# Ledger of designs, part 75: peptides against a protein of PDB entry 7Q4I

Target 1, 281 residues: chain A of PDB entry 7Q4I
Amino acid sequence: HENSTIAERLYSEVRVLCWIMTNPSNHQKKARHVKRTWGKRCNKLIFMSSAKDDELDAVALPVGEGRNNLWGKTKEAYKYIYEHHINDADWFLKADDDTYTIVENMRYMLYPYSPETPVYFGCKFKPYVKQGYMSGGAGYVLSREAVRRFVVEALPNPKLCKSDNSGAEDVEIGKCLQNVNVLAGDSRDSNGRGRFFPFVPEHHLIPSHTDKKFWYWQYIFYKTDEGLDCCSDNAISFHYVSPNQMYVLDYLIYHLRPYGIINTPDALPNKLAVGELMPEI

## One batch from the design tools (peptide; made by RFdiffusion4, then SolubleMPNN)

Design b2_p15_2_s2 (from b2_p15_2, 8 letters changed)
Fold by OpenDDE base, seed 1:
Structure b2_p15_2_s2 (fold): chain B 281 residues (1-281), chain A 15 residues (1-15)
Amino acid sequence: as target 1 above (281 residues)
Amino acid sequence: SIYEKAEEEAKYRDS
């Protein structure tokens, strides 16, 4: 028998809307597998596309398709969320249709924070944005107040937020959020281990998988190591996860158990005041 | 490779 009492509490107290970046060609190939795996653990799941799909629950945003329109799609996705769904959740996760997310671990990270705190979390990168920005592929989560500031204060002002649809979506949202004083939070665990990952588990867990000249090591905001110490026991996301790997991860994380091993969760931290952050590690 | 795609995305950010 499984005891999910704490997870059920967090499901109720830390409500997460997940929006998935997708396109019509990926509805059947990728997006439906998100819906059948980790996406079912979100409080609300929406697929942001250029075409409506009632089976998937996909929204047709007024944007073109292609990599050059990802920033445009992100802006329209958050506008849509603010208009229709701002009260449906406390936190708003962007993920790609090849991102896998352990939503319970995200709720655990978010639990102490107020949704009225202007903050967002993800895999923090250091270039282009002074406070850093969150990797698009690893997924990033905005507080309700961060969404409000982004849509109401940043997007309408070309001096605060890029009006055209070109550029790297994660960098551009990072600039916009900084300009409205949304803080780039620290998503690391109490041991300083990362929780959001821009690659598959294998690429983070295996030492010397990449050259030290690989761009990632120049982009990471916080120092990180390869190997088992790379990743939190409460890791939240991985990117470039194939549809088949999503089902494997779902099985390994939620179904496969080592007999006779019981994990007792740590106590929940104290809740923070509005505007308060956890101490940096 | 996955890294090639990520490097392309990173290079696109620098352009």
Scores: peptide ipSAE 0.041, ipTM 0.750, DockQ to the pose 0.790; fails the geometry check
Fold by OpenDDE base, seed 2:
Structure b2_p15_2_s2 (fold): chain B 281 residues (1-281), chain A 15 residues (1-15)
Amino acid sequence: as target 1 above (281 residues)
Amino acid sequence: SIYEKAEEEAKYRDS
C-alpha cells in the first residue's frame, strides 16, 4: 500500500491547470495518450487545438495550424484560460502533446510560492531576453498573477507584446512577461539540478550524447552537467516523449518499485510571502 | 532525430 497523503495534500493546495498544445492530426495519435497518462494528475486538463474534440475536451482556438502560428495559439490559449478558468487553478502549465510531466514534482517546487507572485518556471534559456525565458519544449508554468499580467497588461499593448502571430512562441511570451515584470524563476532543486528538460531523459542522463557546440549548452541559463547529476530526483518534465514512452514512464514512476527501498520525502519548505522568491543557489 | 527537431527550433528562434 502506498502512502500518498502528502501528494493528496499538494493536489488540493497547489492546483494546476494543464493546457496541452495540439492540433487535430495529433488528437488520436498523441493528445489522447497525454490524457490517459500524466494529464490525469492535473487538477484540470485542457487541449488547445484548432478543432473541437469532445473525447479530449479540446478547445477550438481561432488560429491556423503550423509552426508559424504557435505564438498565436499561445496567446489565444491564455486568453481562453483567463476568461474561463483563471479561478480553477493556482498555476497554469503549458505543455506539448509530446511532453511528459510529473505533476507531483511540479506541485512540490511550486508549494512555497504564492500564486499571486508574478512568476513563471521552466527550463530557462539566456538569449534574447535579459532575465531569460522558458523553453517551450519542456513546458512552462505561470502563476495566476503571471497569467493575469500577460493577458490583461501585456497582450493589449503592442509595445509590450508582439501583436503578430509570428515568431518563436517561447521567446515572445518571455519578452511579454518580462515587460510586465513577471519574474523568470529558478526551477533548480537545492542541489542546483534542473527539473524541466527539453529532451528525453536519455539525452540528459548519458554523458557526451551531444558535442560541446550543441546549441543547448549556449542557450541554458544556468550551468548544468550531463550524467546523473544533470537531473533532479524531483524532475518535472521531459520533451519528445513518444506516446508509448508515456505509458512506460507512468509504469516506471508510479508502479514499479524496488522492494525494500523506501523513500522518505523531504519536509515541505516554508511558504513565501507574495512577491518573494526562493534564494538563488 | 530529436536533435534535428531541436536544432530546427533553435534556428527558428535565431531567425
Scores: peptide ipSAE 0.039, ipTM 0.760, DockQ to the pose 0.842
Fold by OpenDDE base, seed 3:
Structure b2_p15_2_s2 (fold): chain B 281 residues (1-281), chain A 15 residues (1-15)
Amino acid sequence: as target 1 above (281 residues)
Amino acid sequence: SIYEKAEEEAKYRDS
């Protein structure tokens, strides 16, 4: 027996639309496994593709396929969301078809924030964008106001947002959002531990023999450690998660329990005013 | 490896 009363409350009060970046070749191979695992815990789940798939609930966006079209797909995805779904949620998560997300932990992080605050969260990187930008692979979540500003204010203006479809998707949206004063939030927990991760749990938890020259250490906005202190107890996302690993994570997080250990959730924080952020650590 | 893919993505970001 489990008590989900707080999670059910947050499901109602912190509504999340998840859109999944995918392509027709990955509908069956990857995207379907998102739908069968963590995606079922979103208030709304949409797969953004170049081809329609009614079984998957995939949308055919007017974009080409390939790495050079990811930015184009992101622009069209948020345009589609704004036109059809802007009132269906309070927060709008982008994830890849190999991103795993603990949606309850995301709702917990987002709870104090107003969806009318122009803010977005994810794994913050420091290059290219002064305030930072969120890693595309780790997934990033925009407030409703952030989506409005992106679609209505940024996208129509070539001076604020890149009009072509080329460039790194996460960098380009980061530039656009900065140009319309959408704040790059701090997603770390009260202990300064990250919640959004651009790699699998193993790569964050296990100190890697990675050279200190590994790009990730130059890209991270906040100083982070490897090992057990790498990751929040309320971690939100991991990237490069295989379809099989999604089912393993679903089992470990939601089904497997150590007998006799009871988790007591922390009290919910006070809600912030519109435009207010949590203090940086 | 995951790192190879991530390095490719980083190269794409730097281009």
Scores: peptide ipSAE 0.037, ipTM 0.745, DockQ to the pose 0.825
Fold by OpenDDE base, seed 5:
Structure b2_p15_2_s2 (fold): chain B 281 residues (1-281), chain A 15 residues (1-15)
Amino acid sequence: as target 1 above (281 residues)
Amino acid sequence: SIYEKAEEEAKYRDS
């Protein structure tokens, strides 16, 4: 009964490799549930860990565990991708093992862009990095050219990219990417609504859920509202999603239907030239 | 709470 022709086209034309930040203690508790839900809709799915797990498809990176090693793990993950998988996809998504992603909506956002454009997308934050940086928890997606520049140009140069493994991984990659002229893209829809979210849907949808002094309102790069206007109808990601809620979201998004309502997709935009971005809203 | 973790992460980013 479902027509997925456009989604199948985008699956072929907008290839996404998803790498999941995890650790050995979370392979069974969290990462497995990503693999059984939204991760199956990636063109390629890899779990980046400190221990190998053949059942999960987890890679053992040469890094220690703990919050102070997240930047080290991110560097080694992208090195691994560049060495083994740079031609397996056009776009490279980082997500946590408690991030949920609607991959079809990400393909729709990415469709007009060339993978050879040095750009990356996510939930843009304004501190520390002049052009902004993407929230680690919401997940962020690099073009193939962005990965190349990060690994080949930024990582080998201590002046461009932090050589030690300390610091906030999302800020540090944001600094490195800026230093090699990778653009921090605008992931908002045509109505100015966000697509990548660092919290669960409930926390974005319910007005006045947080104090106005909450750090998020000071960090967000683009001004956003709470309520129904918080989130695009084509939202891409949410963070702090429990393993059980991943299955709930899979059911709600892909299975549950209001009888007699058919949603017709908007026409695809024109493709952009290499180096071209969508016009500012 | 989720917010407590996020505040801790924000504090970590500021350190």
Scores: peptide ipSAE 0.046, ipTM 0.765, DockQ to the pose 0.843; fails the geometry check

Design b2_p15_2_s3 (from b2_p15_2, 11 letters changed)
Fold by OpenDDE base, seed 3:
Structure b2_p15_2_s3 (fold): chain B 281 residues (1-281), chain A 15 residues (1-15)
Amino acid sequence: as target 1 above (281 residues)
Amino acid sequence: EIYERADKEAAYRDK
């Protein structure tokens, strides 16, 4: 017995296309498990690879494999989306094949924003890009307008966007998006807690899991803490999630219930005008 | 597994 009326409404009003970064060696090992878990809650799910796989719904992009080609794959993925799917969704999520996403929470965060606002969200890092950039592993979501600007305005201009396929894909797309005035949004909730996470839940929830000298604490754009206050009640994503952990998370989030406890969702916020952002915390 | 930042630094140096 479950009431999903609000979630169904948001599924219709906040359409999300999810594209998954993968490779042929991970189609069966990782990507398949995304499709069988959280990926089924996207309005559209596409796996971006170097080889076609009809069972998985994988697209063969014209790129080589390897860590040094991730930026090339990201560029080709968004070119493919713009050419074939730009009208199939309002928001366009990039995730890795070991990223887990609670899509309903992402729709909740995105609800007030216009897809015509040039904005993208994720786990914001502060180095290399003035306005910041979104961590690739945590996943990042572009508005339809952001995708248009990236593909049409940034990619064709080597002064705005790196033409080579080398480099960190999340930094490079961050630079390109900044150069076409796509805003790096704030994905934190009203209590200032993050929603996109570049590690597994355990690494964020357990205090002192890492040394304070760990690079992550110098990279995060917004000050954050470990422990109970680390994460929003409406968290969106975690990274380095194994295939087995994806099924565990699916069970814990969508099936396991403490008897007698019923959550009442907060009211939806007012919608913003085109170009308007939520105030910074 | 821990996120590796080597690729990020490489991207910065390529600016």
Scores: peptide ipSAE 0.043, ipTM 0.773, DockQ to the pose 0.272; fails the geometry check
Fold by OpenDDE base, seed 5:
Structure b2_p15_2_s3 (fold): chain B 281 residues (1-281), chain A 15 residues (1-15)
Amino acid sequence: as target 1 above (281 residues)
Amino acid sequence: EIYERADKEAAYRDK
């Protein structure tokens, strides 16, 4: 009773490797629930940790734990991906173990882009990095070329990429990527609505949820609204999603249906040339 | 839960 022909096509043509930032204490509490929900819709799913877990498919990276080691873990994660998995996908998503992702919507956004274009997408913030950087919690996705440039060109050069493991993970990778001319893309839909979100849906959908003095409104790169206009109908990610809410979202998005309503998907856009971005909104 | 701006900025300043 469900037609998934287009989704299956995109699954094959827009291959996504998802790597999940986690730690040994969260393997059972959080990470396994990603694996049992949205993570199963990735073409490849890897959990990046400091301890190996064969049941979870967790990799033990040579890093310590703690917030001050997140940048180190990100560097080692992408080094691992480049060495072992660079040809297993076209796009490479970083997410936290409390990030929820609608992978089909991400494939839709990425479809026109060449994976050989040096570009990455996410929730763009404007401070610290001239072109902006992508929020760590909302998750961000690199093209294959972006991963190559990060690992091969940026990481080995202390002038381009921070050599120690301290600092804000998302800011540091943003600086490194800018220094090797990886473009910070615009992930908004044709109506100018965002797709990657650093909070749960409720925090974005409810008007006046936060004071306008809240840091988020000063950090967002693109002007955005609250309410239903906050978020694309093809939204990709939300952060601070509890394990239980991941199952709720899976039910609401993939199972619950209003009887008698059929959504006809928009036509796919034309593919872009290597190096080409979508036109400005 | 919210994204901790102060912690993030502190980490950036410590680079």
Scores: peptide ipSAE 0.040, ipTM 0.764, DockQ to the pose 0.307; fails the geometry check
Fold by OpenDDE base, seed 4:
Structure b2_p15_2_s3 (fold): chain B 281 residues (1-281), chain A 15 residues (1-15)
Amino acid sequence: as target 1 above (281 residues)
Amino acid sequence: EIYERADKEAAYRDK
């Protein structure tokens, strides 16, 4: 009843390893629900924790828990990926255990790019990093080359990458990546609508018109609107998604259909050369 | 509630 030929093609050609930031207290509360929903659509799914969990497929990284250790965990996670899994995928997504991701839409965005291009994508923020950095909560995806540069070139050099484990992990990785010439890509669609979102769909779709001083409006790299035009029809991620909402989203996106309406996928764009980005919008 | 949580995260980033 469904034709998933193009999705299957992209599953093969745009391989994504998803690593989930979690901790032992959230293995059952949050992480397992990622595994049971959108995480099953990754080519490989790994949960990065401080404790091993064979049922979840969680890795015990040599780091402590807590907000002040998130940067340390991110560094160790990518070191682990580089050592054990760098050839298992073309793209490497970081997500939180309360991030929901439509992996097919991410593959569509990534399709034209070479994994050998030093680039990463997400919800781009403008502070602290000249080229911008990607919001941690919305999730961000690195090319294979970006991972290589991060682990091999940036991490070993304290001048390029913060050696201690303190600081905001998304800002710190953004600094490191910039220092090794990994480009902060533009994840917006052809209409200029975002694909990675640091909040739940409701918060982006429903205009609040209440507080223009909210930090988000000062942090976003690209101008964005609220309402229906806030979000791409091919949106990739949302943050602060509860476990229950993950199952609801899975149902709405992959099962519920309006009878008689057929969505024809757009043609795939031409592939880019190594080092080439999509034209600016 | 979610915005409050996000505000806390933003505050952490600003430190």
Scores: peptide ipSAE 0.039, ipTM 0.772, DockQ to the pose 0.840
Fold by OpenDDE base, seed 2:
Structure b2_p15_2_s3 (fold): chain B 281 residues (1-281), chain A 15 residues (1-15)
Amino acid sequence: as target 1 above (281 residues)
Amino acid sequence: EIYERADKEAAYRDK
């Protein structure tokens, strides 16, 4: 028997809307598998596409397809969310259709924060944006206030936010958010280990998988290690997860248990005031 | 290479 009382509490108190970046060619190949695995643990799940799909719950945004339109799709997605869903959740996660997310771990990280605090979390990178920006592939989560500021204050102002649809979507939203004083939060756990990951678990867990010249080591905002110490026990996301691996991860994380090992969750931290962040590790 | 940095670099160049 499993006790999910705390998880159920957090599901209610830390409401998460997940929007998935996808396209019509990936509705069946990828997005459907998100819906059948980790996406079902979001309070609300929306697929942002260029074509409507009633079975998937996909929204047709007024954008073209291709990597050059990802920024445009991100802008339209958050505009859509703000118009239709801003009160349906407290936090708003962007993920790709090959991102896997442990939503319970995200709720745990977010619990102390007020959704009225202008903050967002993810895998923080240091280039291009002074405070850093969050990796697109790892997924990033905005507070309700962050979404408001992005849509209402940043997007309408070309001086604050790029009006064109070209550019790296994660960098561009990072610039926009910085310009409206949305803070790039620290998603690391109490041991200083990351929670959002732009690659599959194998790439982070296996030491020397990449050489020291690999761009990731120059991009990562916080110093990180390889191996088992790479990743929080409460890791939130991984990228480049195949559809089959999503089901594997679902089984491993939510079903497979080593008999006789009982994990007691840490006590929840105190809630922070509006505008307050957790102390730096 | 997994997770091409080209998009990030392109965004920077578009400044």
Scores: peptide ipSAE 0.041, ipTM 0.770, DockQ to the pose 0.257

Design b2_p15_2_s4 (from b2_p15_2, 9 letters changed)
Fold by OpenDDE base, seed 3:
Structure b2_p15_2_s4 (fold): chain B 281 residues (1-281), chain A 15 residues (1-15)
Amino acid sequence: as target 1 above (281 residues)
Amino acid sequence: SVYEKADELARYRDS
């Protein structure tokens, strides 16, 4: 009954490597559920850990575990990707083991961009980094050129990229990327709705779920609202998604259908030249 | 929880 011709085309033309931030204690508790749900829709899926797990396809990075080592793990993860997988994909997504991603929607957003454009996308926050940085929990995706610049140009230079492993992972990579002129892109759709979200759908869709003093409202780069208009029809990611919720989302998005309603996708946009971005709203 | 991110960022600011 299903027609996936366009999705199959984008799977081929917009290749995505997804790496999942995890640790040995979460291999069975969280990571395996990513593999069994949305992770299977990536062109390549790798779990970055401190211990090897052949069943999960987890890589043991040379880093310690703990909250203060997330930045170190991110650096080593992208070094590993650059060394072993830089030509296996066009785009490289970082996600947590409690992030849920609709990969088809991400391919749709990325389609017009050249992977040779130094750009990355996610939920953009405004503090600490002039151009902004992408929320770690919502997941962020780097172009192939962005990965190259990060690993080859930024990481080896302590003046451009923090050499120790401490600090907020998403802020630190944001600083490094800015220092090598990787652009913080705008992931919003044509209606100005966000696509990457640092919380579960419920927290974004329900108005007044948080008070006005909640840190998120001071951190978001682009003005956004709560409620139904919070989120793109082509939303890409949500964070703090439990293992059980991943299966629920998989069912709701890919299986459950209202009978008699047929979605017709919009036409693909024109491709951009290398270095060109979509105009901001 | 939603506060986990805030705690992580607070730690960054204090470092």
Scores: peptide ipSAE 0.035, ipTM 0.754, DockQ to the pose 0.420
Fold by OpenDDE base, seed 4:
Structure b2_p15_2_s4 (fold): chain B 281 residues (1-281), chain A 15 residues (1-15)
Amino acid sequence: as target 1 above (281 residues)
Amino acid sequence: SVYEKADELARYRDS
């Protein structure tokens, strides 16, 4: 009884490779639940780890584990993608093993953009990088051209991209991408609502969940509100989602329906030229 | 946790 025609179209036209940041200790605890929920809606799903896991489709990258190696793992992950999978998708999403993503909404956001446009999207933060950078936890998506520039132009040049593996991975990739003129896109919807979120829905939807001094309010690039107006109806991602909550979200989003309420999707926007971004809100 | 991100950022600032 469900009509998924437009979603199927976007699945074909906006191909997304999702790579999941994980480690061997989380293969069973977290990563497999991504695979069993939202990850199955990616065109290709790869788990980037330090150990191979054939059941999970995990890749053993030549990196150490630990929080201090996340930047190193990110670099190796994109190198691996470029070497083996650059033509398998149009867009390349990084997510954590506790990030939940509504891939259809991401395809909708990405539809007008050319994958040959050097651009990436996510929850944009303003510190450290002039154009901003995308929050690691919320997940961020690179165009094919962005991946190419990152791997081929940025990574080999220590002046453009940090050679050691220390530092905040999201900040470091943001610096590298800026240095090769990959644009930090605006992922907000036409109403100015965010789509990528670095916390669970509860933290964004409940007003006054945090105090005004909370770091997030100083870091967010675009003005944002709490409450129901915090989030796009076409929100893409949430972070710190437990394995159990992934299944809950899957049920709520894809199965549970209010009888008699029919949603009519908005018309797709016109496609942009290579290098063109959506107009400012 | 919300605090995990803060810890990561703190580490970056201290580097």
Scores: peptide ipSAE 0.033, ipTM 0.742, DockQ to the pose 0.466
Fold by OpenDDE base, seed 2:
Structure b2_p15_2_s4 (fold): chain B 281 residues (1-281), chain A 15 residues (1-15)
Amino acid sequence: as target 1 above (281 residues)
Amino acid sequence: SVYEKADELARYRDS
């Protein structure tokens, strides 16, 4: 028997809308597997595409396909969310169709924050944007206020937000959000370990998987180590997860248990006032 | 650049 009382509480109090970046060619290959695994734990799940799919619950955005249109798709996705779903959730997660997310861990991280605080979280990178920006692949989550500011204040102003659809999606949204004073939050746990990851667990857990010249080590905003200490026990996301691995992760995280080991969750932190962030670690 | 990052990611995946 499992006790999920706290998780159920957070499901109700920390409502998350997950939108998945996908395309028509990936509806069956990738997106449906998100829907059948971690996506079912979102309060609302929407697939943002260029074609409608009623079985998947995919939305056809007025954008083209290809890497050069990812920024355009992100803008249209958040416009759609703001118009139709801004009150359906407190937090709004962007993920790819090969991102795996432990939604309960995200709710735990978000619990102390007000959704009216202009903040967003993810794997923070330091280049290009003064306060940093969140890696697109790891997924990033905006507060309701952050979405409002992005759509209402940033997008309509070419001086604040790039009007063209070209550019690095994650960098461009990072610039826009900074320009409307949406804060790039710190997603690390109390031990200083990361929660959002732009690669699969194996790549972070195995030391010396990459050399010191690998771009990731120059991009990370916060100093981090490889190995078991790389990742929070309450990690939130991993990228480049294959459809089959999503089912494996679902089994390992939610079903497989070492008999006789009891995990006691930490107490929930105190809630922050509107505009407040957790103290720096 | 984003392309360099993408290339590095591709190499990382294929390694």
Scores: peptide ipSAE 0.031, ipTM 0.712, DockQ to the pose 0.105
Fold by OpenDDE base, seed 5:
Structure b2_p15_2_s4 (fold): chain B 281 residues (1-281), chain A 15 residues (1-15)
Amino acid sequence: as target 1 above (281 residues)
Amino acid sequence: SVYEKADELARYRDS
């Protein structure tokens, strides 16, 4: 007796293709559990690997395995998406095989934006890239126009995009996107709380979990609090989520209910014009 | 897990 009318509307109007970064050794151990939990709420779900797996829906990209090939895999993944799937969705999410995503909350954030706006969202970090870049582990989502610019304009030009496959994939794509004027958006809610997180909920919710010298506090683009105010009520993603915890999160978010409490969703914001961003908080 | 990204970033800085 759950009312999902608005969620169903957004599923149709804000189409999301999710591609999952994985490797053959993790197909059964990790990727399969993404497919059986949050991945089923994407409009399209693809696993990007170095080996094909028809049961998983994994694609064999022409790349080697290892940490030094993550950037190469990201480039080939988006090339594959552009060639085969650019019209299958409006937004294109990269996630790891240990990232958990509440896709409905992402659709809510993306609703006002045009997919023809060159923009991408995630957990914004400030080093290396002037406008910032999005944390790889937290997952990041590109508009259709952002994907087009990345693949068609950035990748073919070594001056705009690194030709080698080495380097931190999230930094490198951030550099490439900046060079083709794709905007690093602000994913915070109206209260200034973040939505994309590079760690598990516990690490963000518990005050003083890390000291202030921890790299994260120096890397975050926007100031954020610890504790209950760390995270939006409409949070989108968490990283380092084990396969078992994905099922726990699915239960807690989509099944467990406090009896007698009904949450009424906020009204949807107005649609933005092409190229327009939400007002600053 | 929290330290894994720190290690990755350190490697990037050194590369």
Scores: peptide ipSAE 0.033, ipTM 0.737, DockQ to the pose 0.465

